# Peptides against a protein of PDB entry 6NYY, part 116

Target 1, 212 residues: chain A of PDB entry 6NYY
Amino acid sequence: KHFEQAIERVIGGLEKKTQVLQPEEKKTVAYHEAGHAVAGWYLEHADPLLKVSIIPRGKGLGYAQYLPKEQYLYTKEQLLDRMCMTLGGRVSEEIFFGRITTGAQDDLRKVTQSAYAQIVQFGMNEKVGQISFDLPRQGDMVLEKPYSEATARLIDDEVRILINDAYKRTVALLTEKKADVEKVALLLLEKEVLDKNDMVELLGPRPFAEKS
Target 2, 212 residues: chain A of PDB entry 6NYY as posed
Amino acid sequence: KHFEQAIERVIGGLEKKTQVLQPEEKKTVAYHQAGHAVAGWYLEHADPLLKVSIIPRGKGLGYAQYLPKEQYLYTKEQLLDRMCMTLGGRVSEEIFFGRITTGAQDDLRKVTQSAYAQIVQFGMNEKVGQISFDLPRQGDMVLEKPYSEATARLIDDEVRILINDAYKRTVALLTEKKADVEKVALLLLEKEVLDKNDMVELLGPRPFAEKS

## One batch from the design tools (peptide; made by RFdiffusion4, then SolubleMPNN)

Design b2_p21_8_s1 (from b2_p21_8, 14 letters changed)
Fold by OpenDDE base, seed 1:
Structure b2_p21_8_s1 (fold): chain B 212 residues (1-212), chain A 21 residues (1-21)
Amino acid sequence: as target 1 above (212 residues)
Amino acid sequence: MLSSPGDSLSLERLDSVSFEK
């Protein structure tokens, strides 16, 4: 309880009781967060879900909180599943509403950062090859890229491919699990906050053993 | 760091949307 509350404070800040969302916005948030939750539930390498909430906190209108694994090495497959989980909200909006909102900006930022890191930092792309460059940090003078403009274009293309592959994978998953996303979203609209036990009750046990 | 302690995925409100310069 205290640890969860501390993490909630760090992630969301104080509950802003003053942000009354319109019913349609609240519905969008519920389906968005349900997308994250369900994607994480059915992706083997996703982190275990701790909590999903549609109570606005700080900058977030809702959130899905995960317990990160204590690991220092990540496989390409693990990073892909994390990308898919991160895209779950955007994909859910697309599937259920046929429209997307600005709400996924941070998710897209994270996905973009991960994709670039995989390609230019971790050498995980066969076309770009076994290279590792530091990504420009905010405020660093745009030093000359240590690679050609042709390589820059290749990187950009491969980033788009990787993100699109993750997106398509997420669409396939959440389309298959569409009824589960809706169940979670509807329960969120009722309870505003769900934990792992609520998810187990609603969806059954997570199909992947939590590596303790 | 790709994994921050307490990874959260959130829908952000529009007024908090900052284009990182």
Scores: peptide ipSAE 0.244, ipTM 0.740, DockQ to the pose 0.081; fails the geometry check
Fold by OpenDDE base, seed 3:
Structure b2_p21_8_s1 (fold): chain B 212 residues (1-212), chain A 21 residues (1-21)
Amino acid sequence: as target 1 above (212 residues)
Amino acid sequence: MLSSPGDSLSLERLDSVSFEK
Protein backbone atom coordinates (compact mmCIF):
# COMPACT_ATOMS: atom_id res chain seq x y z
CA LYS B 1 0.00 0.00 0.00
CA HIS B 2 2.54 2.66 1.03
CA PHE B 3 4.97 1.57 -1.66
CA GLU B 4 2.29 1.66 -4.36
CA GLN B 5 1.21 5.11 -3.22
CA ALA B 6 4.79 6.30 -3.37
CA ILE B 7 5.17 4.99 -6.91
CA GLU B 8 1.87 6.60 -7.87
CA ARG B 9 3.06 9.92 -6.48
CA VAL B 10 6.29 9.74 -8.44
CA ILE B 11 4.57 8.76 -11.67
CA GLY B 12 1.28 10.63 -11.52
CA GLY B 13 2.13 13.61 -9.39
CA LEU B 14 -0.32 15.06 -6.90
CA GLU B 15 -3.96 14.28 -7.50
CA LYS B 16 -5.50 17.52 -8.61
CA LYS B 17 -8.68 16.91 -6.61
CA THR B 18 -9.93 20.30 -7.76
CA GLN B 19 -10.27 19.65 -11.47
CA VAL B 20 -13.87 18.77 -12.13
CA LEU B 21 -14.11 17.67 -15.72
CA GLN B 22 -17.37 18.16 -17.52
CA PRO B 23 -19.24 14.88 -17.98
CA GLU B 24 -18.53 14.82 -21.72
CA GLU B 25 -14.82 15.40 -21.16
CA LYS B 26 -14.76 12.70 -18.49
CA LYS B 27 -16.41 10.35 -20.97
CA THR B 28 -13.78 11.21 -23.59
CA VAL B 29 -11.01 10.47 -21.08
CA ALA B 30 -12.60 7.16 -20.10
CA TYR B 31 -12.85 5.94 -23.70
CA HIS B 32 -9.36 7.24 -24.51
CA GLU B 33 -7.78 5.38 -21.60
CA ALA B 34 -9.90 2.31 -22.31
CA GLY B 35 -8.43 2.34 -25.83
CA HIS B 36 -4.89 2.26 -24.43
CA ALA B 37 -5.79 -0.43 -21.91
CA VAL B 38 -7.54 -2.75 -24.37
CA ALA B 39 -4.90 -2.31 -27.07
CA GLY B 40 -2.22 -3.20 -24.53
CA TRP B 41 -4.27 -6.18 -23.35
CA TYR B 42 -4.57 -7.77 -26.79
CA LEU B 43 -1.15 -6.92 -28.25
CA GLU B 44 1.41 -9.65 -27.69
CA HIS B 45 4.42 -7.40 -27.30
CA ALA B 46 2.74 -4.69 -25.24
CA ASP B 47 3.81 -4.29 -21.63
CA PRO B 48 1.42 -5.65 -18.99
CA LEU B 49 -1.17 -3.18 -17.73
CA LEU B 50 -0.88 -2.32 -14.05
CA LYS B 51 -3.43 0.43 -13.66
CA VAL B 52 -5.74 2.63 -15.67
CA SER B 53 -7.17 5.83 -14.23
CA ILE B 54 -9.35 8.74 -15.24
CA ILE B 55 -8.44 10.78 -12.18
CA PRO B 56 -6.54 13.86 -13.34
CA ARG B 57 -2.92 13.91 -12.19
CA GLY B 58 -0.37 16.56 -13.05
CA LYS B 59 -0.66 17.21 -16.79
CA GLY B 60 -2.71 14.10 -17.50
CA LEU B 61 -6.48 13.85 -17.42
CA GLY B 62 -6.14 10.09 -17.33
CA TYR B 63 -3.43 7.49 -17.67
CA ALA B 64 -2.69 3.86 -18.33
CA GLN B 65 0.29 2.54 -16.39
CA TYR B 66 2.25 -0.45 -17.57
CA LEU B 67 4.95 -2.62 -16.05
CA PRO B 68 7.98 -2.18 -18.26
CA LYS B 69 9.89 -5.32 -19.07
CA GLU B 70 13.57 -5.41 -18.31
CA GLN B 71 14.38 -5.35 -22.01
CA TYR B 72 17.37 -3.83 -23.75
CA LEU B 73 16.77 -5.14 -27.27
CA TYR B 74 13.56 -4.47 -29.14
CA THR B 75 12.35 -6.15 -32.31
CA LYS B 76 10.50 -4.35 -35.08
CA GLU B 77 7.35 -6.27 -34.07
CA GLN B 78 7.68 -5.17 -30.47
CA LEU B 79 8.09 -1.54 -31.50
CA LEU B 80 5.03 -1.81 -33.74
CA ASP B 81 2.87 -3.18 -30.91
CA ARG B 82 4.09 -0.38 -28.65
CA MET B 83 3.12 2.13 -31.33
CA CYS B 84 -0.32 0.53 -31.61
CA MET B 85 -0.81 0.64 -27.84
CA THR B 86 0.23 4.30 -27.87
CA LEU B 87 -2.30 5.04 -30.62
CA GLY B 88 -5.07 3.20 -28.73
CA GLY B 89 -6.46 6.35 -27.12
CA ARG B 90 -6.73 8.32 -30.37
CA VAL B 91 -8.24 5.34 -32.18
CA SER B 92 -10.81 4.82 -29.43
CA GLU B 93 -11.88 8.46 -29.70
CA GLU B 94 -12.33 8.07 -33.45
CA ILE B 95 -14.29 4.81 -33.17
CA PHE B 96 -16.66 5.95 -30.43
CA PHE B 97 -17.04 9.68 -31.05
CA GLY B 98 -16.17 10.18 -34.72
CA ARG B 99 -13.93 13.04 -33.60
CA ILE B 100 -10.43 13.48 -32.24
CA THR B 101 -9.14 15.69 -29.44
CA THR B 102 -5.88 17.38 -28.51
CA GLY B 103 -5.45 14.83 -25.72
CA ALA B 104 -3.37 12.50 -27.87
CA GLN B 105 -0.57 15.04 -28.46
CA ASP B 106 1.96 13.24 -26.26
CA ASP B 107 0.96 9.89 -27.74
CA LEU B 108 1.51 11.19 -31.27
CA ARG B 109 4.85 12.66 -30.26
CA LYS B 110 5.97 9.30 -28.87
CA VAL B 111 4.78 7.47 -31.98
CA THR B 112 6.52 9.98 -34.25
CA GLN B 113 9.77 9.70 -32.32
CA SER B 114 9.60 5.91 -32.39
CA ALA B 115 8.93 5.84 -36.13
CA TYR B 116 11.86 8.13 -36.93
CA ALA B 117 14.13 6.15 -34.62
CA GLN B 118 13.19 2.89 -36.32
CA ILE B 119 13.96 4.27 -39.76
CA VAL B 120 17.01 6.49 -39.21
CA GLN B 121 18.63 5.00 -36.09
CA PHE B 122 17.81 1.30 -36.09
CA GLY B 123 17.86 0.64 -39.85
CA MET B 124 14.50 -1.15 -39.68
CA ASN B 125 13.13 0.15 -43.00
CA GLU B 126 13.90 -1.73 -46.21
CA LYS B 127 13.61 1.29 -48.53
CA VAL B 128 15.81 3.57 -46.46
CA GLY B 129 18.14 0.68 -45.69
CA GLN B 130 20.74 -0.14 -43.09
CA ILE B 131 21.51 3.39 -41.97
CA SER B 132 22.01 4.92 -38.55
CA PHE B 133 22.11 8.66 -37.98
CA ASP B 134 21.98 10.56 -34.75
CA LEU B 135 18.73 12.44 -34.49
CA PRO B 136 19.27 16.06 -33.54
CA ARG B 137 18.54 16.54 -29.88
CA GLN B 138 15.99 19.15 -28.94
CA GLY B 139 17.89 22.43 -28.97
CA ASP B 140 20.84 21.27 -31.02
CA MET B 141 21.34 23.29 -34.15
CA VAL B 142 20.17 21.05 -36.92
CA LEU B 143 23.57 20.45 -38.39
CA GLU B 144 23.60 19.59 -42.07
CA LYS B 145 21.79 16.31 -42.48
CA PRO B 146 24.30 13.63 -43.49
CA TYR B 147 21.93 12.66 -46.34
CA SER B 148 20.39 14.25 -49.42
CA GLU B 149 17.02 15.99 -49.66
CA ALA B 150 15.81 12.99 -51.64
CA THR B 151 16.71 10.74 -48.70
CA ALA B 152 15.02 13.18 -46.32
CA ARG B 153 11.81 12.96 -48.34
CA LEU B 154 12.06 9.18 -48.42
CA ILE B 155 12.48 9.09 -44.64
CA ASP B 156 9.47 11.36 -44.15
CA ASP B 157 7.36 9.21 -46.46
CA GLU B 158 8.38 5.97 -44.77
CA VAL B 159 7.68 7.47 -41.32
CA ARG B 160 4.15 8.33 -42.45
CA ILE B 161 3.68 4.85 -43.88
CA LEU B 162 4.86 3.22 -40.64
CA ILE B 163 2.60 5.39 -38.47
CA ASN B 164 -0.35 4.84 -40.78
CA ASP B 165 0.21 1.09 -40.70
CA ALA B 166 0.30 1.16 -36.91
CA TYR B 167 -2.85 3.29 -36.89
CA LYS B 168 -4.72 0.93 -39.23
CA ARG B 169 -3.63 -2.07 -37.16
CA THR B 170 -4.93 -0.34 -34.04
CA VAL B 171 -8.23 0.54 -35.74
CA ALA B 172 -8.68 -3.08 -36.77
CA LEU B 173 -7.90 -4.34 -33.27
CA LEU B 174 -10.10 -1.91 -31.36
CA THR B 175 -12.93 -2.34 -33.85
CA GLU B 176 -12.80 -6.08 -33.24
CA LYS B 177 -12.61 -5.44 -29.49
CA LYS B 178 -15.07 -2.51 -29.51
CA ALA B 179 -17.34 -4.11 -26.91
CA ASP B 180 -14.36 -4.63 -24.60
CA VAL B 181 -13.31 -0.98 -24.96
CA GLU B 182 -16.83 0.07 -24.02
CA LYS B 183 -16.89 -2.27 -21.00
CA VAL B 184 -13.61 -0.81 -19.75
CA ALA B 185 -14.73 2.76 -20.39
CA LEU B 186 -18.04 2.27 -18.57
CA LEU B 187 -16.33 0.64 -15.61
CA LEU B 188 -13.80 3.51 -15.52
CA LEU B 189 -16.67 5.99 -15.36
CA GLU B 190 -17.99 4.07 -12.37
CA LYS B 191 -14.77 3.27 -10.46
CA GLU B 192 -12.39 5.92 -11.91
CA VAL B 193 -9.47 3.50 -11.34
CA LEU B 194 -9.03 -0.05 -12.57
CA ASP B 195 -6.24 -2.49 -11.83
CA LYS B 196 -5.12 -5.68 -13.54
CA ASN B 197 -7.61 -7.75 -11.54
CA ASP B 198 -10.52 -5.59 -12.66
CA MET B 199 -9.37 -6.10 -16.25
CA VAL B 200 -9.17 -9.88 -15.77
CA GLU B 201 -12.67 -9.93 -14.30
CA LEU B 202 -13.98 -7.82 -17.15
CA LEU B 203 -12.12 -9.23 -20.17
CA GLY B 204 -10.75 -12.53 -18.93
CA PRO B 205 -7.08 -13.40 -18.57
CA ARG B 206 -4.69 -11.62 -20.90
CA PRO B 207 -4.19 -13.97 -23.84
CA PHE B 208 -0.40 -13.71 -23.62
CA ALA B 209 1.59 -15.42 -20.92
CA GLU B 210 3.35 -12.81 -18.86
CA LYS B 211 6.93 -13.94 -18.63
CA SER B 212 7.30 -13.71 -14.87
CA MET A 1 15.62 5.13 -23.60
CA LEU A 2 12.18 3.81 -24.61
CA SER A 3 10.59 2.58 -21.39
CA SER A 4 11.01 4.87 -18.46
CA PRO A 5 9.77 2.99 -15.35
CA GLY A 6 6.83 5.36 -15.37
CA ASP A 7 5.67 4.61 -18.88
CA SER A 8 2.19 5.97 -18.69
CA LEU A 9 0.10 6.70 -21.69
CA SER A 10 -1.87 9.77 -20.72
CA LEU A 11 -4.48 12.01 -22.17
CA GLU A 12 -3.06 15.46 -21.67
CA ARG A 13 -5.03 18.59 -20.99
CA LEU A 14 -4.35 21.43 -23.39
CA ASP A 15 -3.97 23.99 -20.59
CA SER A 16 -1.11 22.04 -19.10
CA VAL A 17 0.86 21.81 -22.29
CA SER A 18 3.61 24.18 -21.40
CA PHE A 19 4.78 25.25 -24.76
CA GLU A 20 8.35 25.22 -23.71
CA LYS A 21 9.70 28.09 -25.77
Scores: peptide ipSAE 0.240, ipTM 0.730, DockQ to the pose 0.073; fails the geometry check
Fold by OpenDDE base, seed 4:
Structure b2_p21_8_s1 (fold): chain B 212 residues (1-212), chain A 21 residues (1-21)
Amino acid sequence: as target 1 above (212 residues)
Amino acid sequence: MLSSPGDSLSLERLDSVSFEK
């Protein structure tokens, strides 16, 4: 309990008990977080879910917390699954509400950054090729891009393709698992916080062996 | 950094949305 709360404070900040969400917003949060949780549950290379919460903390209205793997090397497949997991909230909103919210901004930022890194830093795109350029850090004088405008356009196109592929994969997954997303969302609305055991009780054991 | 310890995915509040001008 105390350790979990400490981790929650580090990750989510202070619980804003004073923030009362409207029922419809709380519902949106529940389905958003359920999307993350379920995507992470059924994606092989996603990190194991530790906790999912719809209790507002800091800037977040809800969160899904994962156990990071002690991993230093990431495959393209792992990065894709992480992107899909990250898109799970947005996709869930689309599937269940037919609308999207601003709530996924951080998720989209993370996905965008990951996609650019894969293509520009990790050489994981066949069209762009085995290149590695440093992405400008925020505050660095944007020195001239070390590549042509044609390459820049190619990068942008391939980033979009990668994100769209991840999005489509996530849509397919959460559509298949729509009933599970619903179950998680409804249980979140009831309990506000779910742990791994709640997820196991609800969905069964995660279909992928947790790498110790 | 893709692997920040304690990776959390969160729905952000509107007031925390930075509109890049």
Scores: peptide ipSAE 0.235, ipTM 0.735, DockQ to the pose 0.079
Fold by OpenDDE base, seed 5:
Structure b2_p21_8_s1 (fold): chain B 212 residues (1-212), chain A 21 residues (1-21)
Amino acid sequence: as target 1 above (212 residues)
Amino acid sequence: MLSSPGDSLSLERLDSVSFEK
């Protein structure tokens, strides 16, 4: 209880009770968060969902909270599923509204950072090869890239391919599970907060055994 | 140690987006 509340405060900040979203914005948030929740539910290597909320907290209009596994090593497949889960909000907006919003900016930043890290830090791309370079951190002087301009172009191309693959995979998944996304979104609009038990009641048990 | 705090995926408000110039 106290630990969960502490994590919620770190992630969401203080609940801004004063922010009344317009009904259409609240609907957008509900479907966005439902996209994250459902993607995470049906992706094998996604972290288990703890809570999903459309109550504005801090900078967030809504959030999906996951319990990270205590793991130090990640496979390419695990990183892909995490990217798909992260894209779930944007994809849900596209599927249900035929439009996208600025709300997915942080999600897209995370996906972009993950894609670059996979290719240039973890050596997970066959075309770029078994390389590992430090990405410039925010505030580091743009030191000379330790690779050629041709390699830079290749990296950029392979990053786009990886992100587009993750996006297409997420579109396929949430299109298949469209009815489940709608169920979650509608229940969010009613309850504003859902936990794992609400998701089990609504969707059935998660198809992947939680590795305890 | 990717102690990423509990990976929260959130929809962000536009007004909270710092356009770093």
Scores: peptide ipSAE 0.244, ipTM 0.738, DockQ to the pose 0.080; fails the geometry check

Design b2_p21_8_s2 (from b2_p21_8, 13 letters changed)
Fold by OpenDDE base, seed 2:
Structure b2_p21_8_s2 (fold): chain B 212 residues (1-212), chain A 21 residues (1-21)
Amino acid sequence: as target 1 above (212 residues)
Amino acid sequence: MLSSPGSSLSLERLDNVSFEK
């Protein structure tokens, strides 16, 4: 209990027990977090889900907590599944409400950063090629880019393609698993917090063996 | 270093959103 609360505080901040959401906003949070949870459940290279909550903490209205794998090398497939899991909330909002909210901004930031890193740091894009440049850090003077403006445009286009591909993959997955997303969302609205065991009871065992 | 996608994904409220690019 105390250790879990300490981890939750580090990840999500302090529980805001006084923050009351409108019923429609609470519903949006539940379906958003259910999207993350279900995407992570059915993606092979997603990190294992530990907990999903719609209790506001710090900046978050809800969260899905995962156990990161201790790994230093990542494949394109692993990075794609992580992008899809990260898009799960936004995609769930689109599928169930036909509208999107500002709530996915941090998710989109993470996806954008991952996509740029894959293309310009890891050399994972065939069109851009086997290049590796340091991404400007926040506050670093954008020194002269070691590549042309044409290459910059190509990078931007390939980033959009990669993100759109991840988005489409996530739409396909969560559309297939739409009933599971709804089950998780409804149970979140009832219990506010679900753990891995609740997910196993609701959805069955995760189809991928946890590579320890 | 690509910050490993954090151990958590969250929906954020608007008042906590930084519009600083």
Scores: peptide ipSAE 0.212, ipTM 0.735, DockQ to the pose 0.065
Fold by OpenDDE base, seed 3:
Parts: sequence; C-alpha cells; structure tokens
Structure b2_p21_8_s2 (fold): chain B 212 residues (1-212), chain A 21 residues (1-21)
Amino acid sequence: as target 1 above (212 residues)
Amino acid sequence: MLSSPGSSLSLERLDNVSFEK
C-alpha cells in the first residue's frame, strides 16, 4: 500500500482533486485510456498493464501504467507493438467518437520519435538501409545532416509509412476488440481506476504469458 | 531513453501543454 502510493506519487504527481471534467470530456478520457489498456492487453510485446486511471494527475487527464520489462535490446516487432499500444488512445477516440482530440499529442510525439529512431538510429528500414545517425537533441543546432536531401525525403516518407502501418494495425485490433474497449471504458467511468485484476475479471487472462 | 520508469500513456490537457519555446 505505502509503496504503491509512493510509486503513484512519483509517476502521476499530486491528484488534482479540483479538476472536475465535464461528463463528455471524462467519457473521452475513459475511452482513450481504455484504448491504451486493451491494445496493451492484446499485443504480445506490450508491457503488462498495472493500472489504468481517469483521475487527472499532473499534466494528464488519465493514464495507463505498465510494468516495464528489464529489457535492453528491442526487436522491430517489439517496437511496433509499443507504437500500437501508444496509438491505442487516438484510435479508440476515432472508433467510438469519429473525432480526434489534442489529448494524444504526447502519444504522437512518442510514436514519431520511435519511428525516426528505428529508421535513422537502429537501421530497421530496408529502403533507408543499415544506417545510424545521431538525432539532433532538442536545442542542438541542427548541424548539417550527414545525408542528402533525397535521403531526408526518403526518411520522412518511411517514417510516415511506419506510423501509418502501426496506426492501421491498431485500428484493426481495436475494431476487433471494440466490445472489450467499451467494457473497459464503462467500468472506468464507474470506478475511475482499474487494476490488472479488474482487467482479468473483465476480459479474461491476458493471452500472453507474462515472463515472471 | 525509452524506459522512463513510469511508462504512462496519458491524455494531456491543452492548458498543461507547455509550448516550450
């Protein structure tokens, strides 16, 4: 109990008890977080879900918390599933509301950063090839790119392709699991916080063996 | 730097989006 609360404080910040979301906004948050939770539940290489919450904390209106694996090497497949999980909120909003919100900004940033890293740092794209360049850090003067404008355009195109593929994969998954996303969202609106046990009761055991 | 300890996926508020200039 005390240890979990300490971790929650470090991760979530102080509960802003004072922010009453409008019912429609709270509904959007619930479906957004349900999208993350369900995507993570049914993606093999996603980290195990620990908690999902629609209680506003710090900068977030809701959050899904995962147990990170002690992993130093990531496969292309693992990175793709992580991208899909990260897109789960945006995709859920599209599926259920036919509209998108600004709430996915951080998710899209993470996906964009991952896609660029895969292509220009990890050499994981066949068209761009086995290259590795340091991405300019935020605030570093963009020194001359060590590649041509043609290569820059190719990188940008392949980043878009990779993100779009992850998006389409997530749409397919959450469309198949649409009823599960709704169950999670509705239960979030009732309980505001769900743990792994709530998810098991609602969806059944996660189909992937957690390597303990 | 993928492993920020709390891999929280969060829906962010517009008012909290610090446009860091």
Scores: peptide ipSAE 0.204, ipTM 0.725, DockQ to the pose 0.068; fails the geometry check
Fold by OpenDDE base, seed 5:
Structure b2_p21_8_s2 (fold): chain B 212 residues (1-212), chain A 21 residues (1-21)
Amino acid sequence: as target 1 above (212 residues)
Amino acid sequence: MLSSPGSSLSLERLDNVSFEK
């Protein structure tokens, strides 16, 4: 209880009770968060969902909270599923509204950072090869890239391919599970907060055994 | 340390979006 509340405060910040969203914005938030929740539910290597909320907190209009596994090593497949889960909000907006919003900016930043890290830090791309370079951190002087301009172009191309693959995979998943996304979104609009038990009642047990 | 993709995914409000380069 106290630990979960502490995590909620760190992630979501203080509940801004004063932020009344317009009904259409609240609907957008509900479907966005439902997209994250459902993607995470049906992706094997996604972290287990703890809570999903459309109550504005801190900088977020809504959030999906996951329990990260205590792991230090990640496979390419695990990183892909995490990218898909992260894209779930944007994809849900596209599927249900035929439009996208600015709300997915942080999600897209995370996906972009993950894709670059996979290719240039973890050597997970066959075309770029078994390389590992430090990405410039925010505030580091743009030191000379330790690779050629041709390699830079290849990296940029392979990053786009990886992100587009993750996006297409997420579109396929949430299109298949469209009815489940709608169920979660509608229940969010009613209850504003869902937990793991609410998700089990709506969708059935998660198809992947939680590795305890 | 791979910053574990944060334990949360969120929809951000526009006024909190930094356009600062």
Scores: peptide ipSAE 0.215, ipTM 0.737, DockQ to the pose 0.062; fails the geometry check
Fold by OpenDDE base, seed 1:
Structure b2_p21_8_s2 (fold): chain B 212 residues (1-212), chain A 21 residues (1-21)
Amino acid sequence: as target 1 above (212 residues)
Amino acid sequence: MLSSPGSSLSLERLDNVSFEK
């Protein structure tokens, strides 16, 4: 409890009791967070879910909190599942509402960063090849890219392909698990906060053994 | 009304696995 609350304060800031979401916005948040939660539940290489909340905190309208594995090496498959989990909110909005919101901006930023890192830093793309370049940091002078404009275009194309593949994978998963997403969303609307035990009660045990 | 353009729905991890080393 105290440790979770401390983490919640660090992550979300103080609960802004003053942000009353409209019912439709609260519904959007619930389905968005349910998308994250369910994607993470059914993806083998996703981090274990700790908590999902639709209580606004700081700038967040809701959040899904995961316990990262203590690992220093990531496979391409692990990074893909993490991308899919991160896209889960956006995909849930698309599936349930046929519209997308601005709420996924940070998720898309994370996915974009991951995709670029995989391609230009980790050499995980066959077309771009076994290359590793530092991504420009915020505030670094736009140093001349150590690659041609043709390579830049190739990188951009392969980033889009990777993100689209992750998106399609997430759509397939959450479409298959659509009823589970709805169950989680409805329970979120009732309880506002769910933990791992609530998810187990609702969906059954996670199909992947948590490597402790 | 879209929630304030500054409001985000977040996926949060205990460790920001920054892909930046």
Scores: peptide ipSAE 0.108, ipTM 0.618, DockQ to the pose 0.110; fails the geometry check

Design b2_p21_8_s3 (from b2_p21_8, 15 letters changed)
Fold by OpenDDE base, seed 2:
Structure b2_p21_8_s3 (fold): chain B 212 residues (1-212), chain A 21 residues (1-21)
Amino acid sequence: as target 1 above (212 residues)
Amino acid sequence: MLSSPGSSLTLEELRNRSFVK
């Protein structure tokens, strides 16, 4: 308990118990977090869900916490499933509300960064090829790009294709599992926090064996 | 380090609603 709370403070910040969300905002957060949770549940290479919460922490209104595997090597398939899980919140908002919020800005940033890294650092795109360039860090002067403007355009196009493919995959998954997203969202509105056992009770056992 | 896929909705993010028609 104390150790988990310490980790939660480091990751999410202090619980802002004083932030009363409006009922509509709380509903939006519940469905957003349910989208992440359900996407992670039904994607083979997603990290196992530990906890999902709609209690505001630090700057966040809700979060899904996963147990990261201590892995240093990622496949293209693993990175795609992680992108889909990260898009789960935005996709859930679209499916249930027909509107998108700015709540997914950090998710979109993470997905964008992952897509660029796959294409220009890991050489995972066949059209761009087996290249590896350092991405400019925040504060680095963007010196001359080590590639042509034509290559820059190709990279930008392939990044958009990769993100759109991940988005479509997530839409298909959460549309199929729409009833499960709703079950999780409704239970979040009641309990505010769900763990892995709550998810097993709602959805059944995760269909993928936890690689111990 | 790919930051943990923990999504965090921010309070500022909920205030700026964009409606997709």
Scores: peptide ipSAE 0.025, ipTM 0.621, DockQ to the pose 0.068
Fold by OpenDDE base, seed 5:
Structure b2_p21_8_s3 (fold): chain B 212 residues (1-212), chain A 21 residues (1-21)
Amino acid sequence: as target 1 above (212 residues)
Amino acid sequence: MLSSPGSSLTLEELRNRSFVK
């Protein structure tokens, strides 16, 4: 109990019991978080879901908590699945509501950062090639880009391609699993918090063996 | 502590939409 609360506090912040979400907003959060949860469930290289909650905590209206594997090396395929999982909330909102909310801003930031890192730090793009540049940290003076404007344009184009590919993959997945997203969202609206066991009961065992 | 890739719907973004209506 105390240890779980401490982890939840670190990840989500303090429960803001005083923030009453409007029913429609709570519904949006439930489907958003269900999108993350279901995407993570059916993506081989996604981290296992531990908990999903629509109880507002800290600055977040909802969150999904995953068990990160102690992994130091990531393949391109693993990074793609992580991007898809991160896009799951936005894609769920689009599928169910036909609208985009601001709730995905942090997700889009993470996806954007991952895409740039893959292309300009990890050399994972064939067109850009085997290059590795340090991305400017927030607050670093915009050091002169060590590459030409033509290379900058190429990088930007390839980043967009990568993000769009991840987005399309996520749309395909959550469209196929639309009924599962709805089951999770409806149960979230009832229980407000789901764990791994609730997900197993709803969806069956995760199709990918957790490497214990 | 690797922050799990959890989506956090930020409260600040939802409040800003209430002001644009």
Scores: peptide ipSAE 0.023, ipTM 0.608, DockQ to the pose 0.062; fails the geometry check
Fold by OpenDDE base, seed 1:
Structure b2_p21_8_s3 (fold): chain B 212 residues (1-212), chain A 21 residues (1-21)
Amino acid sequence: as target 1 above (212 residues)
Amino acid sequence: MLSSPGSSLTLEELRNRSFVK
């Protein structure tokens, strides 16, 4: 409890009880967070869901919290599933509302950062090859890119391909699990917060053995 | 702005701005 609350404070900040969402906004948040939750539930290499909430915290209107794996090495497959989970909110909004909101901006940023890291830091792209260089930090003078303009274009293209592949995978998954996303979203609208047990009751046990 | 499912980044991972988590 105290540790979870501490993590919640670090991730979400303090609950903003004063931020009253309009019913339509709250619905959007519920389906967005349900998309994350369901994607994480049905992706093998996603971290286990601990909690999903549509209570506004800090700058967030909702959040899903996962149990981090104590691992420092990630496979390409693990990173892909994490990207899909991160795209789950945006994809859910598209599936259910036929529109996208600004709510997924941070998700898209995270996905973009992950895609670039996979390609330019981890050498996980066959076309770009076994290269590793540091991404410019915010505020670093844009020093000369350690690669040619042609390589820069290739990187940008391969990043888009990777993100689009993750997006398509997420669309396929959440379309298949559309009824589950709706169940989670509706229950979120009722309870505002769901835990792992609520998810098990609603969806059944997670189909992947928790790697102890 | 909807907060992405943050993997509960360890404080250390949050500090390191890990691109992985």
Scores: peptide ipSAE 0.024, ipTM 0.566, DockQ to the pose 0.359
Fold by OpenDDE base, seed 3:
Order: C-alpha cells, then sequence, then structure tokens
Structure b2_p21_8_s3 (fold): chain B 212 residues (1-212), chain A 21 residues (1-21)
C-alpha cells in the first residue's frame, strides 16, 4: 500500500482534485485512455498495463501506467508496438468521436521522436540504410547535418511512412477491439481508476504471457 | 530513457478546440 502510493506520487504527481473536468471532457479522456490501455493489452511487444486513470494529476488529465520491461535493447517490432500503443489514445478519439483533440500532442511528439531515432540512430530503415547520427538535443543548435538535403528529405519521408504504418495498424486493432475500448472507457467513467484485475475481468487474460 | 507512455492529456491540451476532421 505505502509503496504503491509512493510510486503513484512519483509518476502521477499529486491528485489535483480541484480540476473538475466537464462531463464531455471526462468522456474524451476516458476513451483516450481506454485506447492506450486496449492497444497495450493486445499488442504483444507492448509493456503490460498496471493501471489506467482518468483522475487528473499534475499536468495530465489521465494516464496509463505500464510495467516497464528491464531491457536495454529493443527490436524494430517492439518499437512499432510501442508506437501503436502511444497512438492508441488519438486513434480511439477518431473512432468514437470522429474528431481529434490536442490531447495527443505529447503522444505524437513521442512517436515522432521514436520514428526519427529508428531511422537516423538505429539504422532500422532499409532505404536510408545503416546510418547512425546523433539527433540534436532539444535546444542544441542544429549543427550542420552530416548528410545531404536529399538524405534529409528521404529521412523525413520514411519517418512519415513509419508513423502512418503505426497509425494504420492501431486503427485496425482498435476498430477490431472497438467494443473492448468502449467497455474500458465506460468502466473508467464509473470507477475513474482501473487496475490489471479490472482489465482481466473486462477483456479476459492478456493474450501474451508476461515473461516472468 | 523511453519514458513510459503516460498519456498525459493536459488540461490545456483538452481545452484547445477539438478539430473535427
Amino acid sequence: as target 1 above (212 residues)
Amino acid sequence: MLSSPGSSLTLEELRNRSFVK
């Protein structure tokens, strides 16, 4: 109990019970977080869900907490599933509301950063090839790129392709699992916080055995 | 450090107008 509360404080910050979301905003958050949760549930290489919440904490309106795998090396497949999970909120909003919100800005930033890293740092793109360059840190002067403008355009194009592929994969998954996203969202609106056991009761056991 | 995808919808982000596609 005390340890879980301490971890929750470190990850989520203090519950700002003072920020009452409007019912429609709360609904949007619930479906957004349900999208992340369900995507993570049905993606093999996604981290297992521990908790999902629509209680505003710090700057966040909702969050999904996952058990990070202690791994230093990631496969291309793992990175793709992580991108899909990260897109789950945006995709859920599109499926259920036919609209997108600014709430996914941080998710899109993370996905974009991951895509560039895969192509420019990890050499995971066949068209760009086995290149590895340091990405400029936020606030670093964009020094002269060690590659041509033609290569820069190719990188940008391949980043868009990778993100679009992840997006389409997420759309396909959450469309197939649309009823599950709705179940999770509705239960979130009732309980505000769901754990792994709530998810098992709603969706059944996660199809992928957690490697102990 | 792959930050755990804590989808932090920020209040500021939600209050910004929903764009209908």
Scores: peptide ipSAE 0.033, ipTM 0.683, DockQ to the pose 0.063; fails the geometry check

